Peptides against a protein of PDB entry 6EJA. Designs and how they scored, part 37

Target 1, 276 residues: chain A of PDB entry 6EJA
Amino acid sequence: VEYMPANPVRIAFVLVVHGRASRQLQRMFKAIYHKDHFYYIHVDKRSNYLHRQVLQVSRQYSNVRVTPWRMATIWGGASLLSTYLQSMRDLLEMTDWPWDFFINLSAADYPIRTNDQLVAFLSRYRDMNFLKSHGRDNARFIRKQGLDRLFLECDAHMWRLGDRRIPEGIAVDGGSDWFLLNRRFVEYVTFSTDDLVTKMKQFYSYTLLPAESFFHTVLENSPHCDTMVDNNLRITNWNRKLGCKCQYKHIVDWCGCSPNDFKPQDFHRFQQTARP

## One batch from the design tools (peptide; aimed at target 1 H134 R240 G256)

Design b2_p19_8_s3 (made by RFdiffusion4, then SolubleMPNN; from b2_p19_8, 8 letters changed)
Fold by OpenDDE base, seed 3:
Structure b2_p19_8_s3 (fold): chain B 276 residues (1-276), chain A 19 residues (1-19)
Amino acid sequence: as target 1 above (276 residues)
Amino acid sequence: SAREALSDPRPAEVHGDGL
């Protein structure tokens, strides 16, 4: 049944991109572009070529903007969360962009629904937030994520400084760093001065892979906890053989995995994969 | 649908003390 909402949601897509793979970004952009949505693109501070390319694209579309600020992000860096939080603030301050949902993207993931299906789905569940949990033992998750370790991002490196405790009274959760957040929750995360948001922002400023856990943890411990859906509506190009080789030891005092960028041949999977 | 998301987390791995 094709659901056509009377008041369709509008989506703010936040793209966090780096490197030189402009063609890959262009393919993804073309696949997700719609006139009724908004696209806010952060290009890594070091990726000047890509920045120039993205600026050229942004000039062609009124609903595409590039962040005027740029961070030098590293794999697993706490600065990635800062990038999202600042992007959220920017988007909330853009009064001419009436978006209803925040969706983060990179070249490594793609919404598995068509635009119409995605809009219909989100319009039906406009009061919900979509975050995918790890689905494992939570204590093991904490240990493997290094959430009980203190990290400092400095000089393009994540330094492990020592052990720390999880804040008391906080139920930690996490999983995928790809999420779909409604505007109301984004407003809460951005502007709330309650103890939860304040404490978690501080805690996650010294956290490895913060985006994989911050929003989950904040949501589940917040007044909005009943809005969580354990699904992020994504397909991610995971190849653990390629992505889990501890290739980031030179950047982070930890080992981890990373998703792979989609190749043109991967796009056929989006049509063949069952939609959530 | 209520189908499980296809995106996986990318948890850090611990080798020895994490290195």
Scores: peptide ipSAE 0.019, ipTM 0.541, DockQ to the pose 0.174; fails the geometry check
OpenDDE base, seeds 1, 2, 4, 5: peptide ipSAE 0.016, 0.016, 0.015, 0.018; ipTM 0.531, 0.535, 0.527, 0.536; seeds 1, 2, 4, 5 fail the geometry check

Design b2_p19_8_s4 (made by RFdiffusion4, then SolubleMPNN; from b2_p19_8, 9 letters changed)
Fold by OpenDDE base, seed 3:
Structure b2_p19_8_s4 (fold): chain B 276 residues (1-276), chain A 19 residues (1-19)
Amino acid sequence: as target 1 above (276 residues)
Amino acid sequence: SVRDELSDPRPAELHGDGL
């Protein structure tokens, strides 16, 4: 018998989508849709066809909205963090959507748990934040991520401008850019005027792959540091042979990997994957 | 299998810089 919480959490799912991933998006949406949750979808500025399709979906469901603003996000671009931060602000300003958790998704990422299991789990741990750390040497992580390098996003390119120092007194961390954040922490990130949040927003506006490190670093250096759980409760489709060919060198002054969209044959893995 | 959650970035060679 699955535990039914007395006060179940409600989730704001933020979907960041681009390209021609209409079928993948539809599959994901069907898999994660529930009447008690909220769905806020950002479509890349360049993906007009997809935007039209998503708008049609949003008109059919009262708990589905599309961002009125659209960014042109590139792989590794600082603008991805801006997308999340703006979506967080929007969601906090939506007084008619009483969400308790923020969860970001793409076509390459799925929650492992069923809705009931996810809700039960998050309802039990509603004061926690779930971010998966890299689990490697931190100095190596900093170097590989280029956190000690200054980047500028301009003209759909990430320009490497030179070296920089990590702010004094900050313990940098990072890992997966897929996270589950409680409303309280999202409020802190959005509205806090403390030195940490202010400096980190500035620092990460010139950072490569900022979403893989920003929330980890802010959380761990904040008064909310004791709420971190090293788990993101999801599965991402990584195929390194396909996704790690330095295919973005023309877009960013760095190399890296990207996850792959899930295919129907990949879904059986969800039943086999368990997280603590 | 252990999942790799990182983009695994690495420096790219740029013309004109020593990196």
Scores: peptide ipSAE 0.056, ipTM 0.643, DockQ to the pose 0.067
OpenDDE base, seeds 1, 2, 4, 5: peptide ipSAE 0.023, 0.029, 0.063, 0.045; ipTM 0.587, 0.626, 0.643, 0.645; seeds 2, 4 fail the geometry check

## One batch from the design tools (peptide; aimed at target 1 Q145 R149 C255 C257)

Design b2_p20_1 (made by RFdiffusion4; failed a check: the pose's geometry)
Pose (drawn by RFdiffusion4):
Structure b2_p20_1 (pose): chain A 276 residues (1-276), chain P 20 residues (1-20)
Amino acid sequence: as target 1 above (276 residues)
Amino acid sequence: SAEFEESQKLWQEDDFSWAE
């Protein structure tokens, strides 16, 4: 990631944000901002204060826009995938924004390498997609995720409605819902009317935590399957002993886990050279 | 419910191999 690329990638950052931490969001935005990238910010419908603050930012910079539509993106809600898919369509239709990669971030994410290094890395691997699979037993993953359960999002709640079959003829996979996808794959997901994309959009409209498997399943079974890199270029601070308290039991008909917050004792983790 | 107990247990036994 030391070299200087002659044709650097331009990145579309999609920020899916909620809550009250506007100053922290502004600090992270400052760290990731470059005039040659693009920023498309979705603010949860329920976070009006944060939305007003985000509007000030978008009014200041030509390469920053806010989604005019806003969803209540509850934990594990089917609406998160809807949010990503609509944002991808919007971004592809913005012809004045010639972006090469799609990167999703939340208000709780931070960069651990400089923009120069990120651009250099992605410029070398511009035809790859970066998704992290669970890599363990797949039947256990399907069960734990509730992928063989039917869910419906209404009234800001995920209702479990019954069982369903895993469709035959495709491999189902999943893992992290943080990723980096190139423009070619995003176009395929958005505009393709083939049997895989059409049916997976229907299947995942009624799925818990859809973003943790929709893009994996579509990519692995699509003509772009040979572009997958099993690494999302993220460090996620999972600590199961603390983060799996079924804390979302009142929002979803299921038990879930979330990553912990980093502390000072974790700083050495950001310096690992094992994987990019 | 039974679904909660089972799903909570599966999550608590997960090593989160995608942490990095």

Design b2_p20_1_s1 (made by RFdiffusion4, then SolubleMPNN; from b2_p20_1, 8 letters changed; failed a check: the pose's geometry)
Amino acid sequence: SKEFEEQLELWQEDEHPDAE

Design b2_p20_1_s2 (made by RFdiffusion4, then SolubleMPNN; from b2_p20_1, 8 letters changed; failed a check: the pose's geometry)
Amino acid sequence: SEFFEEQLKLWQEDEFPDAV

Design b2_p20_1_s3 (made by RFdiffusion4, then SolubleMPNN; from b2_p20_1, 8 letters changed; failed a check: the pose's geometry)
Amino acid sequence: SEFFEENLELWQEDEFPHAE

Design b2_p20_1_s4 (made by RFdiffusion4, then SolubleMPNN; from b2_p20_1, 7 letters changed; failed a check: the pose's geometry)
Amino acid sequence: SEEFEEQLKLWQEDEFPHAV

Design b2_p20_2 (made by RFdiffusion4)
Pose (drawn by RFdiffusion4):
Structure b2_p20_2 (pose): chain A 276 residues (1-276), chain P 20 residues (1-20)
Amino acid sequence: as target 1 above (276 residues)
Amino acid sequence: SQEELEEIQRMWQEENVFED
């Protein structure tokens, strides 16, 4: 990631944000901002204060826009996938924004390498897609994720309605819902009317935590399957002993886990050279 | 059901959705 690319990638950052931490969001935005990238910010419908603060940012910079539509993106909600898919369509239709990669971030994410290094890395691997699979037993993953259960999002709640079959003829996979996808794959997901994309959009409209498997499943079974890199380029601070308290039991008909917050004792983790 | 939720909670306590 030390070299200087002659044709650097331009990155579309899609920020899916909620809550009250506007100053922290502004600090992270400062760290990732470059005049040659693009920023498309979705603020949860329920976070009006944060939205007003985000509007000030978008009014200041030409390469920053806010989604005019806003969803209540509850934990594990089917609406998160809807949010990503609509944001991808919007971004592809913005012809004045010639972006090469799609990167999703939350208000709780931070960069651990400089923009120069990120651009250099992605410029070398511009035809790859970066998704992290669970890598362990797939039947257990399907069960734990509730992928063989039918869910419906209404009234800001995920209702479990019954069982359903895993469709035949495709491999189902999943893992992290944080990823980097290139423009060519995003176009395929958005505009393709083939049997895989159409049926997966239907299947995942009624799925818990859809973003943790929709893009894996579509990519692995699509003509772009040979572009997958099993690495999302993220460090996720999972600590099961603390983060799996079924804390979302009142929002979804399921039990879930979330990553912990980093502390000072974790700083050495951001210096690992094992994987990018 | 309650027993199903406890099962799922145990599954989450045993492993992550993925590993880095």

Design b2_p20_2_s1 (made by RFdiffusion4, then SolubleMPNN; from b2_p20_2, 9 letters changed)
Fold by OpenDDE base, seed 5:
Structure b2_p20_2_s1 (fold): chain B 276 residues (1-276), chain A 20 residues (1-20)
Amino acid sequence: as target 1 above (276 residues)
Amino acid sequence: SEEELEENLEMWREEGPFDN
């Protein structure tokens, strides 16, 4: 029996899809679809066949929409972050979609846990943001990610222009480009005009694989920093002491632990949980 | 990372992701 929250969260799923993997997308969509959630789908500008198929689906469901704008993106390109940011703005402007969480997915993702489990968990921790860090030396991470390098996305290519400095006073972090963000933080990222958000948007416009680091960095340096949970529900070691046995897979792996098993004091342990 | 990007791009090329 799954825990039933009194005020269940509603999720905006943002799907960034490309190519010809229509069957895969269909399978994933069927697996994650629920009438209480919202689905906002961006199809690569160059994937016209897929776009046509997705449009057909969107016409069948009131809670499924396709971005009217389309970008020609490459995975790891700066345009991917732009896609997320624009989709966030769009979703915030959709007053008829009262979503509580933002979750990004690709066509290759597939849920391991049930909708009820996910909703129950997020409903319990609705004030938190779930971002998985790299779990290694940060200096090494910066180098490997090329955060100290300047890139320009043009013609479906990331051009390395030269070196750059990490902004002073900013604690850079990153890891997984799959995240679960609450509406409040998304609002902050979208509408804040503070120096942090402004500078980071500019900085990451010339960053390789920006989605792996932008939201981490912004969150950890923001007034919302205390809401950081170092996982994206794709972990194996939630709370061993309490008997939680979460599994890690290459697909979407939502922890199956009951929200009732977690206490506020467990948050500290969550921050230390590493994905295998 | 640069390596990840290269791997991803290679994968995309193999799959022919774009309808051109």
Scores: peptide ipSAE 0.017, ipTM 0.557, DockQ to the pose 0.036
OpenDDE base, seeds 1, 2, 3, 4: peptide ipSAE 0.008, 0.008, 0.012, 0.016; ipTM 0.463, 0.415, 0.449, 0.544; seeds 1, 2, 3 fail the geometry check

Design b2_p20_2_s2 (made by RFdiffusion4, then SolubleMPNN; from b2_p20_2, 10 letters changed)
Fold by OpenDDE base, seed 3:
Structure b2_p20_2_s2 (fold): chain B 276 residues (1-276), chain A 20 residues (1-20)
Amino acid sequence: as target 1 above (276 residues)
Amino acid sequence: SEEELQENLQMWQEEGPYDN
């Protein structure tokens, strides 16, 4: 359903990028850019070349900023959650950017509708949060994700330290690490000092692939639980055969899955009415 | 409505695969 909203939502897109794929990032950026939205880009601390390229882009567009802080992130690293959380705080402190939704993007993630369709949809459901659950046995999910294991990110490696228990009274959930969160919930996650948020931030600081579960778990156990929609409105190039192997054992003491990058041809699936 | 939301989500999902 598409309509013209009276007060269209504005989106803060958070991009976490690394490596030297400047051309790919540029293509992606062009595909998702719109003058009414905001783009906050974190470049891995080790990716100086890419950082320079992204800075150049940010100077050309008033609605594009680069994080002044940079983290060294790794696949499955707990620091990825920290990156999102800090980005959320930054975005909330940017009073000149009146965004309504937080959306994280990577090279393997694209909206499948036009900007107008996305905006119309989110404007209609502006009070909702969109997270995709795994839709499987929760016990299996916990085991697969290693949520019952304690991890420490150190020296660009996720060290498995031992076993741990899921906090009592917490309904753990998760699935996709791609989500659409409304500003209200982001404010809650950022500023709440309740036991839930406090404990979960602590718990997930020692978690493998924390972004796949943190926001789901916090939302479902929070006063905002009724705002959850089990859909993240994403198209992702997820190849289980390629992504679900122990290819990252050199950096993680776990075997998990990772999405594959989109091919250049996939970038045209999301169209913008206004492009740079 | 919730029903309308589900319908819209279904239509959205039919456009392509989602990350699960």
Scores: peptide ipSAE 0.051, ipTM 0.668, DockQ to the pose 0.046
OpenDDE base, seeds 1, 2, 4, 5: peptide ipSAE 0.038, 0.027, 0.047, 0.035; ipTM 0.646, 0.582, 0.662, 0.610; seeds 1, 2, 4 fail the geometry check

Design b2_p20_2_s3 (made by RFdiffusion4, then SolubleMPNN; from b2_p20_2, 9 letters changed)
Fold by OpenDDE base, seed 5:
Structure b2_p20_2_s3 (fold): chain B 276 residues (1-276), chain A 20 residues (1-20)
Amino acid sequence: as target 1 above (276 residues)
Amino acid sequence: SDEELEENLELWREEGPFEN
């Protein structure tokens, strides 16, 4: 039994799912589901079977909704960021869902702590934003991420168009594409019309793997910069041998690493959240 | 504890999509 805060935070979990990951999604969902949180699920436009399954789930739980819009996203695609941004807007417009934190998930994500632990932690640090940085040389990061390259997502492919410059005065950062963002920062990202947000949205619309850097960069260059915590509170199966072999070369003009799917035998390493 | 949680999460810092 974990400490119960007097005013526990409520979490909006945004799940971006695709393909045939129904079983893994089900396992993950069971592990993270709690009646006090909210779940907003985006299913890839092309994943109709999965969409039907998710819709059925959403009908069973009042705190589970499926995006009425669906994007055709690809690994590393700029459309993934668009998905997050649109979901953020949607969630802010849902007045009946008083969430305090935004957390993104995929089928290849799994909680390392119980719900009580997570809630207790976030309740203590409710004014902070959790983004994991790469922790390496930033210039090297820029090169490896291709941030100085211009990409265009078209026809389910990320086309490398050429070189570009990082906007002046912007300190670029990034790392994990898994983050925990408080409502205040999400509001800023969603509704701010300042030069930072406007320019970064434009910049990252032509970026490979934008979710790994957009929120980091915006946060660190924003008035909310002091709320940055270099931690994302997640476990992701990063098998370097398998995940970093340009496996998506057919759909992107770049090589990168992707998280591997969890296997059932991996679950023993994680603590599942009990439903109330 | 929250501190323990933070510490434990740091164990995973070596893993990330940035390692191309």
Scores: peptide ipSAE 0.018, ipTM 0.477, DockQ to the pose 0.090
OpenDDE base, seeds 1, 2, 3, 4: peptide ipSAE 0.011, 0.009, 0.006, 0.008; ipTM 0.447, 0.451, 0.401, 0.492; seeds 1, 2, 3 fail the geometry check

Design b2_p20_2_s4 (made by RFdiffusion4, then SolubleMPNN; from b2_p20_2, 8 letters changed)
Fold by OpenDDE base, seed 5:
Structure b2_p20_2_s4 (fold): chain B 276 residues (1-276), chain A 20 residues (1-20)
Amino acid sequence: as target 1 above (276 residues)
Amino acid sequence: SEEELEENLKLWQEEGPFEN
């Protein structure tokens, strides 16, 4: 028996896409599209072909918009966080889009629940934020992520400049960069002028893979810390053998893992999986 | 250094990607 909410939540899906995989994006979009939700799509500045394709889609649906600004993003780049933060601000300024939750997606990403299940669940827990933590040794996490290292994004490269200190009094956390954030927390991140948000925005502007840690860290150290749920309700495709690599002197002066593209059969997991 | 990168990669491989 599914929960039927009296006041169903509406979701702002933020899609950050790049490359030439327009067909894949189209398939994913059709799978997640609903008239009651909102879709805000950022296309990498270098992906002009994809941008043209996405614009065509946006013209067909009133609840689909494309960012008028475009960033050149790279794997692990600090600019990805900037993309999310700017998208959040844009979405908060769109008074005609009354969204309740922010959910980020890539071209090959799926919610773990069906639309009805997702809406029902989020409507029940509309005051919560869903961030999945790494769940392991925090010191190892810091080392893995290079949080004690200073990075500079420049010329499509993440340059490792040296060592840095993690701010004292901050409990650092992180994990999956796929999350579900309620509007209230997004408002806090966007408009708060407190020391936490200000310092963390500065700190993470020089951080590798900032989206995997920024929102976790801000939330857990904020007055909203009690709203955290250690689950992102998302499905990703990981391959340990193929997903982890070092991109030294190519893109990033560090190592990390990236999810693989979904296979057609993986779509069924979206329909069949129901996790608490 | 290359050694540092190898050690870093090893950390990623030992723990694997984040669970979702």
Scores: peptide ipSAE 0.428, ipTM 0.889, DockQ to the pose 0.658
OpenDDE base, seeds 1, 2, 3, 4: peptide ipSAE 0.007, 0.363, 0.030, 0.011; ipTM 0.358, 0.858, 0.615, 0.505; seed 3 fails the geometry check

Design b2_p20_3 (made by RFdiffusion4)
Pose (drawn by RFdiffusion4):
Structure b2_p20_3 (pose): chain A 276 residues (1-276), chain P 20 residues (1-20)
Amino acid sequence: as target 1 above (276 residues)
Amino acid sequence: SYEQTDSAPNDEDVDAILAS
């Protein structure tokens, strides 16, 4: 990541944000901002204060826009995938924004390497997609994720409605819902009318935590399967002893886990050279 | 070492949900 690329990638950051931490969001935005990238910010419908603050930012910079549509993106909700898919369509239709990669971030994410290094790395691997699979037993993954359950999002709640079959003829996979996807793959997901994309969009409209498997499943079974890199380029601070308290039991008909917040004792983790 | 990548719950919680 030390070299200087002659044809650097331009990155579309899609920020899916909620809550009250506007100053922290502004600090993270400062760290990731470059005039040659693009920023498309979705603010949860329920977070009006944060939206007003985001509007000030978008009014200041030409390469920053806010989604005019806003969803209530509850934890594990099917609406998160709808949010990503609509943002991808919007971004592909913005012809004045010639972006090469799609990177999703939340208000709780932070960069751990400089923009120069990120651009250099992605410029070398511009035809790759970066998704992290669970890598363990797949039947256990399907069960723990409730992928064989039917869910419906209404009234800001995920209702479990019954069981359903895993469709035959495709491999189902999943893992992290944080990823980096190249423009070619995003175009395929958005505009393809082939059997795989059409049926997976239907299947995942009624799926809990859809973003943790929709893009894995589509990519592995698509003509772009040979572009997958099993690494999302993220460090996620999972600590199961603390983060798996079924704390979303009142929002979804299921138990879930979330990553812990980093502390000072974790700083050495951001210096690991094991994987990018 | 293995590192968790998903919002996977505990096995006993999943079994309790499906038994109910």

Design b2_p20_3_s1 (made by RFdiffusion4, then SolubleMPNN; from b2_p20_3, 10 letters changed)
Fold by OpenDDE base, seed 2:
Structure b2_p20_3_s1 (fold): chain B 276 residues (1-276), chain A 20 residues (1-20)
Amino acid sequence: as target 1 above (276 residues)
Amino acid sequence: EYEETTHEPLDEDVEALDAA
């Protein structure tokens, strides 16, 4: 018998989608949809067809909304972090959506728990934040991530402008760009005017793949540092052999790997993955 | 097969990028 929490947490799911993968999005949406949660969907500015499809979905469900603003994002672009930050602000301003956790999703990752299990787990640990760290040498991480390099997103390209220094006194960390953040921490990131948040927002506006490091770094250096759990309760279909061919060199003055999207035939593997 | 990690490019690619 699964534990039923007396005050179950409600989740704001943020989906950042692009292209014409309407069918895939529909499948994913159906898999994660629950009446007690909230869904906030950003559609890339260039994906008008998909936007129309998503709008249709939002009209059918009262707990589904589409961002009124749309950004043009590229792989590795700093604008992706801006998308998350703006969506967080929007969600905090939606007083009619009493969410407790922020969760971002894509077709490349999937929660390892059922909805009931996830809700039960998060209800038990509602004061915690779930960010998965890289678990490797930090210096190597910084180097490979290009965190010591200055990037500028312009004309659908991430330009490497030169070298930069990591701010003094900051312990940099990072890992998966898929996370589960509680409302309190989201409020802090959104509204804090302290030196940490201010500096990090500035720093990461010139960072490659900022979502892989921004929230980790901010959390670990913040007054909320004791709330971090090194787990994002997800699995990602990483295949370095296929995904690490520097395929984005035409977009970014750097190289990187990309996870593969999960396919229906992959779902049976979820049961074999260790649960946190 | 499934693990959570970052984009962390291959070492040889990073070396090439650093040399450029």
Scores: peptide ipSAE 0.272, ipTM 0.814, DockQ to the pose 0.708
OpenDDE base, seeds 1, 3, 4, 5: peptide ipSAE 0.267, 0.117, 0.373, 0.103; ipTM 0.801, 0.752, 0.858, 0.763; seeds 3, 4 fail the geometry check

Design b2_p20_3_s2 (made by RFdiffusion4, then SolubleMPNN; from b2_p20_3, 10 letters changed)
Fold by OpenDDE base, seed 5:
Structure b2_p20_3_s2 (fold): chain B 276 residues (1-276), chain A 20 residues (1-20)
Amino acid sequence: as target 1 above (276 residues)
Amino acid sequence: EYEEVTHEPLDEDVDALEAA
């Protein structure tokens, strides 16, 4: 018998989308949609066709909204973190949406739980934050991620300006940029004025792939550090042989890998999967 | 149990970038 919580958590799903793949997005949305959750969708500033399609969807469902602001995001750009941070603020200001968890999604990853399983699990561990760490040597992680390099996002390019130092007293961590964050921690990140949050927001505004490290680092160095769980409950379709060809050199002064997108048919399969 | 979770580039690519 599956555990049924008396007060089930409600989830705010944040989707950051771009391009013209409206049909694919619609299929994904239908696969993850539930009436008890909330969906906040950011469409890239350059994707006007997709924006119009998403707006139509938002008008059909009361628990779906589109960001009134739009950013031009690029692979590895610091603007992606800005998108998440602004969406968090927006969601906290929506008093009519009583969400308990923040979850970001893309077509490149999928939750490995059914809705009922996910809700049951998060309801049991509602005070925890789920961030998957890289599990490697930290120095190697910093080097390969380029965290000791200064980047500037300008004119749809990530310019490498030079070297920088990690702030003193900060233990840097990172891993997957797909996470499950409870409302309390999101409130802390959004509204705290302490030195940690202030310095990290500044530091990561000049960081490549900031979402892979910002929330990990902030959480682990914060008063909320004891709430971290090294698991994001995701499956990502990584194929490094195909995805690691330094294909983004024209966009960023660095290299990186990309996961493969899941196909709509994969959703049914992954919903039946439970990780140990 | 190891699983890739980041967009970390290949070592050879990082070496080339650092040498440039």
Scores: peptide ipSAE 0.273, ipTM 0.796, DockQ to the pose 0.831
OpenDDE base, seeds 1, 2, 3, 4: peptide ipSAE 0.218, 0.049, 0.026, 0.232; ipTM 0.763, 0.669, 0.481, 0.769; seed 4 fails the geometry check

